Peptides against a protein of PDB entry 5FRP. Designs and how they scored, part 95

Target 1, 225 residues: chain A of PDB entry 5FRP
Amino acid sequence: VEWTESIPQIIATREDISKELNQALAKTFIDSDPRVRRTSVMIFNKVPVTEIWKNITNKAIYTSLLHLAREKHKEVRELCINTMAKFYSNSLNEIERTYQNKEIWEIIDTIPSTLYNLYYINDLNINEQVDSVIFEYLLPFEPDNDKRVHRLLTVLSHFDKKAFTSFFAFNARQIKISFAISKYIDFSKFLNNQESMSSSQGPIVMNKYNQTLQWLASGLSDSTK

## One batch from the design tools (peptide; made by RFdiffusion4, then SolubleMPNN)

Design b2_p18_3_s2 (from b2_p18_3, 9 letters changed)
Fold by OpenDDE base, seed 1:
Structure b2_p18_3_s2 (fold): chain B 225 residues (1-225), chain A 18 residues (1-18)
Amino acid sequence: as target 1 above (225 residues)
Amino acid sequence: DEELGEELRNFYSNLSKL
């Protein structure tokens, strides 16, 4: 009988220990040493998503993780962007939405918006990384149409106005890039034909080809155009 | 799973020493 009375104390002690540990972890995300911040982010990469959701209950930790996406330290920022995108995808796949984890989900559901808002920094390296994590983790290739649409709707459902704007700009750019690539291919085919090259159209197509290449080169670097 | 729990505990223990 006495052992049953100790169980609540042990649970309470574990909860207290868990709380203290969560508080300690929360402090590491704002540590002045980038190595400490990096190590903290790596927890989300090394620990299974299910264990993270179970053991990390302080919402401030998740909020702090999202803030590190704008970290000045390049390595920490890049790690954080990849980590949060992957964590979002894994959470969608493995974590059930419950009443108990609602507050954490409210934060996690902002990850897509947080990532799309990074385009406003207008940094080429950040833009390229965001492009990459969108295709890898946010909107991955999904052969099932219903699942693909559901994922898309899930991502979009939590967008702020800025994220929507970035999303449309991104898609418009992708369409333009695709079109430019198609033109590049067509021009290349034309230029590979000796008869076509010797024609009056040869120089014109060559000029268009060069313009297309220049546009592609500039456009791949400019996420805003 | 146990190894990961131990790594987390060790991590937290190390963090508490900081």
Scores: peptide ipSAE 0.072, ipTM 0.689, DockQ to the pose 0.012
Fold by OpenDDE base, seed 2:
Structure b2_p18_3_s2 (fold): chain B 225 residues (1-225), chain A 18 residues (1-18)
Amino acid sequence: as target 1 above (225 residues)
Amino acid sequence: DEELGEELRNFYSNLSKL
């Protein structure tokens, strides 16, 4: 009987401890030291998604994670962008939508919009990273048409107007890149043929080849910066 | 579950020492 009376106190203590831990964790995301912020982001990478959803119940933590996508510290920002994209994908795959977790899902569902809005910063490094996480985590290759469509609709369902604009611009850019790569391959094949290279078209194709390479390279960030 | 809880506790403990 006395043991049963202690259980509510233990549960209450555990809830209080959990609340205190969540509050402490929330403070680490806004710490002045980038190393502390980095460590906080790494929790989402090291801990299974199911355990994150179970133990991290403070909405402010998730909001703070999303805010770090615009962090001034490059390493923290880059880590955050990868982390939130992966966390979004894992959550879609492993976490059921319930009444209890609805408020957290409302935040998590804004991750795609948050990522697509980073294109407005007009930074080549950020753009490349966003491109990468879109293909890896947000809209991964899926051979099943129904699953692919459902994933796409899920990603788009919470877009703001700016995210939609970025989405269309991204797709238009990808089409142009694909076309340029196709031309590059065709030009390369032409130039590898000695008869074609010796023809009157040889110099013209060489010029187009160089222009295509220059255009493709202009979209890439300097690896040395 | 207990191992992950302990890892989180250790993580938080280490964070509090920072």
Scores: peptide ipSAE 0.072, ipTM 0.689, DockQ to the pose 0.012
Fold by OpenDDE base, seed 4:
Structure b2_p18_3_s2 (fold): chain B 225 residues (1-225), chain A 18 residues (1-18)
Amino acid sequence: as target 1 above (225 residues)
Amino acid sequence: DEELGEELRNFYSNLSKL
């Protein structure tokens, strides 16, 4: 926490220094060293959102952050995806829309679309991560219906066509997964009953159980790869 | 977190010198 408080002080220097710092920071997002890029992304993760919005005024930095979602370096990409999703959520919660920050908001408002477009890469690890950040940051559980609907509308309002398609595909997949899990539970309960297992339906249910497990497993990334 | 903070501070310090 203390170190994060020091960063704003460094950035809050004279307007001229701030401009130079923003320019230098913009370069680090495209640095050839993934460690430099990682460190740059971590700024958005560790510095309070209000201070980021106040001190990082170069649009190129935000654009570059979004581009790192497709980074070749796995660690940087994964960090970036989590960071931008969190930053989006924090921005929605803490940053007011003003005339002065409109141009930055135009970029930030594309984060949901950027994330949903990652499904088209057809990488299971990326898909799982995108699934995770959607539930954690973009469309978190909200007991207040009005807030939930407002958030949903906010997210959808800036979707491109591809993001909408991905959104519908995602939801359809979630329904299928939910159904499969429900069936898995039912089959498991059936198989845990010895009388049921010994019945003529036992082998049939066992086969369906195995098929369901295989289907569920096929949707999971290999954590070892 | 402190290590990261120091890295970031050093990074910004180095950036300001560029």
Scores: peptide ipSAE 0.059, ipTM 0.681, DockQ to the pose 0.013
Fold by OpenDDE base, seed 5:
Structure b2_p18_3_s2 (fold): chain B 225 residues (1-225), chain A 18 residues (1-18)
Amino acid sequence: as target 1 above (225 residues)
Amino acid sequence: DEELGEELRNFYSNLSKL
């Protein structure tokens, strides 16, 4: 009985320690020393994604990580951009969406938008880096059409208007109309696949597709004006 | 838990050296 009563205290102590650690970590992301900020970002590279999601529950940490993408310190910024892109990809691959992690996912789901918004800085080095991480982590080559389409829809589904505009501008500039077309073809193939449509994901993908199409249509209409 | 804990410990240890 006494041992059982001590368990809540131990759990509470561990939770308190975890909270304290999270609070301390949150402060390091806004530290004036770039080395501290760098080290903080490196945690996301060194620690497995599953452990990050399990133990880092303070939203401010994730928000601060994303903010560092616009950091003035080049090394920290570059590291952050790579880190957040990789973290996003790893999260999509390894982390299930639950009720408990919903709030963190709401932040993580903005990573693609955050990255595409960096094009508005109009810095060639940043643009090149963003290009790189898009191909490596956000929209990697995927031979499976359904997976590729699903990833694309996931990435696009959380775009803000600016990110979407940037996405189109980027695609337009890079003659990646071919990529967009390829993806459109992939979407069409997915939608034409009866098995995919009959799956539990079918309606979700269809909805995302329709939203994407509506957005595409709206973006195209603005470009024609 | 243990791996993150170790990384955090290392992180804070490194911070203390700065």
Scores: peptide ipSAE 0.076, ipTM 0.698, DockQ to the pose 0.013

Design b2_p18_3_s3 (from b2_p18_3, 10 letters changed)
Fold by OpenDDE base, seed 4:
Structure b2_p18_3_s3 (fold): chain B 225 residues (1-225), chain A 18 residues (1-18)
Amino acid sequence: as target 1 above (225 residues)
Amino acid sequence: LKKLEEELKNFYSNLSKE
């Protein structure tokens, strides 16, 4: 709050403002008030990526952003996870790698690993969110094969051992989910047919249907938690 | 807090124009 009030005063000189702003922002990311931390994260959502890279030069800010992925405060954590994934994607698309921004890129390049490592927390809500941001931001659908492969290699190039393990587990799980969904659809069609349901296979398919549903449901987080 | 976000957004946008 105090920092917010000081921002107008900081706008005096561009160079001085940048330094002071960076220092202030670094503090807000570790503020005891979750609202302050949230606001800090939102900067990365509201400010164009190009402007962030130009003006936020303190590497500690980026490190702090990544750290918030493990934040105890649920809202801040969730926002951070989405924000950092989006920021990563935008950075890859819009920011060139230069000598000057190398140190920042070294941090940003760890975002995929940071996200994949969240699977080890063994929280279904976190897992779902990580799944979501992977599909939306890290490895989005890309029809161009070269671009898709390049993105994939970029994401993987900075993985630690744990991240790789999570990556493989994720992919395996996705395949299983897709297969289960396919089965669910088939079973549903079968059960919706009265003749099929009345057959000797009816009870068997019903059991398989229930098992499939149970399996699918077990992978979902409780929305009430 | 929303004001802070807007101010920061404006700040960075203005910096790019200089």
Scores: peptide ipSAE 0.074, ipTM 0.695, DockQ to the pose 0.012
Fold by OpenDDE base, seed 5:
Structure b2_p18_3_s3 (fold): chain B 225 residues (1-225), chain A 18 residues (1-18)
Amino acid sequence: as target 1 above (225 residues)
Amino acid sequence: LKKLEEELKNFYSNLSKE
């Protein structure tokens, strides 16, 4: 009987602890020290998504996470971008939409828009990272057509106008890149043939090859930075 | 900060065991 009576207190204590931890975590996300912010983001990588949804109930934490995507500190920003994309994907896969978690989902559903809006920063490194997380987490390869369409619709359903614009721009760029790569391959094959290279078209193709290569290279971030 | 991280990890780990 005494044990049973202690259960509510234990539950209450646990709730209190949870609340305290949530409050503490909320503070760490906005800490002036980037190391603290980094560590805070890492929690989302280290803790299973189901546990995060269960225990992190302060919406401010999620909002702060999304905000860090525009963080000035490069390491924190990069970590945040990867983290939020992965978290979004995991949430879609593992978390059901309920009345109780609606408010959190309203925030999480903005992650795709948040990511696509990063293209407006016009930073090559950021763009490259966003491209990467789109293919890895937001719109991963899915052989099932229905699932693929459903995922796409889910991602787009909460886009703002700017995100849509970025989406179309991204796709257009990908098409161009694909075309360029195809041409690069064709030119490379041509140039690898000695007879073709010795032909009157040899120098012309070489020039086009170089131009294509330069164009492709110009779209890549400096790995040394 | 490290302490907080550890506390959080422990907290969530314990919750998952329940």
Scores: peptide ipSAE 0.071, ipTM 0.690, DockQ to the pose 0.012
Fold by OpenDDE base, seed 2:
Structure b2_p18_3_s3 (fold): chain B 225 residues (1-225), chain A 18 residues (1-18)
Amino acid sequence: as target 1 above (225 residues)
Amino acid sequence: LKKLEEELKNFYSNLSKE
């Protein structure tokens, strides 16, 4: 009987501890020290998604996570972008939508828009990272057509106008890149043939090859920056 | 910071075992 009476107190204590931890975590996300902010983001990488949804109930934490995508500190920003994309994907795969978690989902559903809006910063490094997380987490390769369509519709369902614009621009760019790569391959094949190189078209193709290479290279960020 | 991370990890791990 005494043990049963202690259970409510233990539960209450745990709830209190959970509340305190949520409050503490909310503060760490906005800490002035980038290392503290980084550590806060890492929690979303180290803790299983199901446990995060269960125990992190303060909306401000999720909102703060999304804001760090525009963090001035490069390392924190890069970590945040990867983390939020992965968290979004894991949430879609593992977390059911319920009445109780509706408010958190309203925030999480804005992650795709948040990521696509980063293209407006016009930073090559950020653009490359966003490209990467889109292919890895937001719109991963899916051989099942129905699943692929459902994922796409889910991602697009909460887009703002700017995100849609970025989405279309991204796709257009990918098509252009694909075309350029195709040309690069064709030119390379031509240049590897001695008979073709000795033809009147040899110098012309060489010039086009160089132009294509320069165009492709111009879209790449400097790895040293 | 490492201590906080460890504490949080332990906290969430313990909650899942219950």
Scores: peptide ipSAE 0.067, ipTM 0.685, DockQ to the pose 0.012; fails the geometry check
Fold by OpenDDE base, seed 3:
Structure b2_p18_3_s3 (fold): chain B 225 residues (1-225), chain A 18 residues (1-18)
Amino acid sequence: as target 1 above (225 residues)
Amino acid sequence: LKKLEEELKNFYSNLSKE
């Protein structure tokens, strides 16, 4: 009987602690010190996705996470972009949609749109990172056709107009890159053949090779920055 | 900062064990 009477008090105490932690975390996401913001984002990488969904119930935390994708501080921004993409993927794989978590899912479902909208910043470093997280987390390699289509539809279902436009532009760019790489390989094979290099086509192919390299390089960020 | 992170980790880990 005494044990039963203590259960409500224990539950109440735990709820209070959870509320305090949520409030504290919400404050750290908007802290003026970028190191504090970085540490806050890192929580999403260090804590299992199931525990995050269970214990982080303040919508402001998730909204703040998404907002940091446009953070001026480079390190925090880069970490945030990777974190939110990974969190999205893990959530799709491990978290069921329920009535209780509906409001959080409404925010999480906007992550793909948030990421695709980053292309409008027109920053090569950001573009490369977004490309990377799309292939790694949003639209990963999936040999099962049904699963692949389902994931694609899920990603697209919450796009805004700008995200759709960005999506089509992204795909068009990827096709062009693929074609350029294919040509680069062909030109490289040609240039590695001495007989071909000595032909009348040698200088022409060399020129095309250089143009292809320049085009490919123009789409890459400076690795020294 | 590190204390907060550790507290959060411990808190969430303990909740999962119950």
Scores: peptide ipSAE 0.070, ipTM 0.692, DockQ to the pose 0.012; fails the geometry check

Design b2_p18_3_s4 (from b2_p18_3, 10 letters changed)
Fold by OpenDDE base, seed 5:
Structure b2_p18_3_s4 (fold): chain B 225 residues (1-225), chain A 18 residues (1-18)
Amino acid sequence: as target 1 above (225 residues)
Amino acid sequence: LKELEEELKNFYSNLSKL
């Protein structure tokens, strides 16, 4: 009986510990040292999504995570962008929407918008990373049409106006890139044929090939930086 | 919870070393 009566206190103590840990973690996300912020973000990568949702109940942590997507420190920012995208995807796959977790979901549901809004920074490295996480985590390849549509609708359902604009711009860019790649391939095939190169069209295609390459290259970040 | 606690402990331990 006494042990059973101590269980609520132990549970309360554990809840208190959990609360303290949440408060401490919330502080680390806003720490002045980027190493501390990095380590804080890494928790979301190391701990299973189900455990994160169970134990991290402080909204400020999630809000701070999302804020770090605009971090000045490159490593922290890059880690955060990958982490939040992955966390979003995992949450959609593994976490049920309940009344109890509604408030956290309201934050998590803004991750797609947060990511698409990063395009407004107009940084090539950020753009490439956002492109990557979109294909990997937000809108992954899904052969099932119903699942694919459902996922897309889920992602779009919480977009702000800016995110929609970025979404359309992204798609337009992807179409252009796809077209350019297709042309690059066609030109490459043409140029690999000696008879074609010796034709009157040879120099013309060579010029178009070079132009296409230049265009494609201009859209890529300098990987050396 | 135990995994989270362990990760948090490790985190805090690492922070204390910084």
Scores: peptide ipSAE 0.045, ipTM 0.686, DockQ to the pose 0.013
Fold by OpenDDE base, seed 3:
Structure b2_p18_3_s4 (fold): chain B 225 residues (1-225), chain A 18 residues (1-18)
Amino acid sequence: as target 1 above (225 residues)
Amino acid sequence: LKELEEELKNFYSNLSKL
């Protein structure tokens, strides 16, 4: 009988501790020191997604995480972009939608839109990172057509108008890149043949090859900066 | 910061054992 009476007090004490931790964590996301903000973001990488959803119930933490994607501090921003994309993917795979977690899902469902909106900053480093996380976490390679379509529809279902525009622009760019790579391969094959290179077409193909390389390189961030 | 991280790890570890 005494053991049963202690259970509610233990549960109440745990709820109080959880509330205090959520309040403390919410403050660390807006700390003036970028190292504190970085450590806060790393919690989402170190703790299993199921434990995060269970223990982090303060909406302000999730909204602050999304806001850090536009942070001026490069390292914190880059970590945040990778973290939020991975967290979105893991949440879709492991977390069920319930009445209790509905309000958190409303925030998490905006992650794809938040990421696609980063293209409007017009920064090559950000664009490259967003390209990477889209293929790794948002729209990963999936051989099952039904699963692939379902994931795509899930990602698109919460887009704002700007995100849709960015999505179409992204896809158009990817098609152009694919075409340029195909041409690069064809030109490389042609130039590797000595008879073809000595032909009247040799200089023309060499010029097109150089133009293709310059175009491809212009879309890449300077890895030396 | 290290103390907060350790407290959070301990908190989550203790929660998983219940």
Scores: peptide ipSAE 0.034, ipTM 0.653, DockQ to the pose 0.012
Fold by OpenDDE base, seed 4:
Structure b2_p18_3_s4 (fold): chain B 225 residues (1-225), chain A 18 residues (1-18)
Amino acid sequence: as target 1 above (225 residues)
Amino acid sequence: LKELEEELKNFYSNLSKL
């Protein structure tokens, strides 16, 4: 809080201000108060990506942002995961790779790996969130095949071994989920037909339906917890 | 904290204009 009050005073000398602000911001990312950490993460959401890249030059800030993805505080962690994924996507779309920003890109390029590595925590809530941000930000739907492939290759090009393993596991799971959903729909249609339900296959399909539902449900986190 | 966020946002926005 005290350093924030000093920000208006810092406006006078650009280079010095930037350095001091970067130093101050770096401290906020590791602050003991989760609210301070949260606010720090929110900067990446509220400030345009171009401005962040221009003004945040301290590598430690970006590294700290990525580290917060594994934070114990749920709210901060969740915010961080969304933020870093979005920031990655925005950076890919809006920031050119230059010699000057190379070092920051080296960190940002690890975001996909950082996210995929979260699957190893074996937390259903984290897994669901990572699934979400993958589809929303890392590998969004892109109708242009060339762009889609390019994005995919970009994401994969910086994977560590664990991230690759996680990626394959994720894809395999998605295929299984898709198949299960398809079966669920088919079974539901069958069971909605009274004639079909009264047939000898009725009980069998009902059992398969229930098993499919249980399997699908088991992959979902308890939204109440 | 909201104030801090706004201040930081404004700060970075102003820095880009300089």
Scores: peptide ipSAE 0.090, ipTM 0.721, DockQ to the pose 0.012; fails the geometry check
Fold by OpenDDE base, seed 1:
Structure b2_p18_3_s4 (fold): chain B 225 residues (1-225), chain A 18 residues (1-18)
Amino acid sequence: as target 1 above (225 residues)
Amino acid sequence: LKELEEELKNFYSNLSKL
């Protein structure tokens, strides 16, 4: 009988310890030292996603993680962007949606929107990183069409208006880039043919080739246009 | 839980050395 009474106390003690740890961890995410903030973010990389969801129950920690995506310290920001994207993907794959974790999911479901909103900062390095994590973690290659569509719909279902705008702008740009690359290839093939170069079309194609290169170069440097 | 606790302990230990 006495051992049965000790179990609630042990559970309560563990809950108390867990609460204290969560409170302490929440403070480290807002610490003035970027090394402390970095180490805090690394917990999400080192600990399995299932254990994070089980033991980190303070929603403020997740909110703080998302805020670090706009951190002034470059290293912390870059780490956070990669971490939150990976954590989102892992959560979708490994964590079931329950009534108990609903509040945390409401925060985690905003990760795609948070990432797409980073395009409005108009920083080339941030844009390149966001592009990378979108293809790696948010919308990875999926050979199963139904799974791919479901993932896309999941990502889009929690977008704010700004995220939708950036999403459409991103996709439109990708299409334009793809088209420009195709033109570049075609023009290059034409210009590599001596007969074609000597034709009346040679100078015209050369001009189009140069314009295409200039456009590609400008587009690569300005990820928001 | 044990992995999280260990990581947190290591984290706090490292913080105390900073």
Scores: peptide ipSAE 0.050, ipTM 0.688, DockQ to the pose 0.012

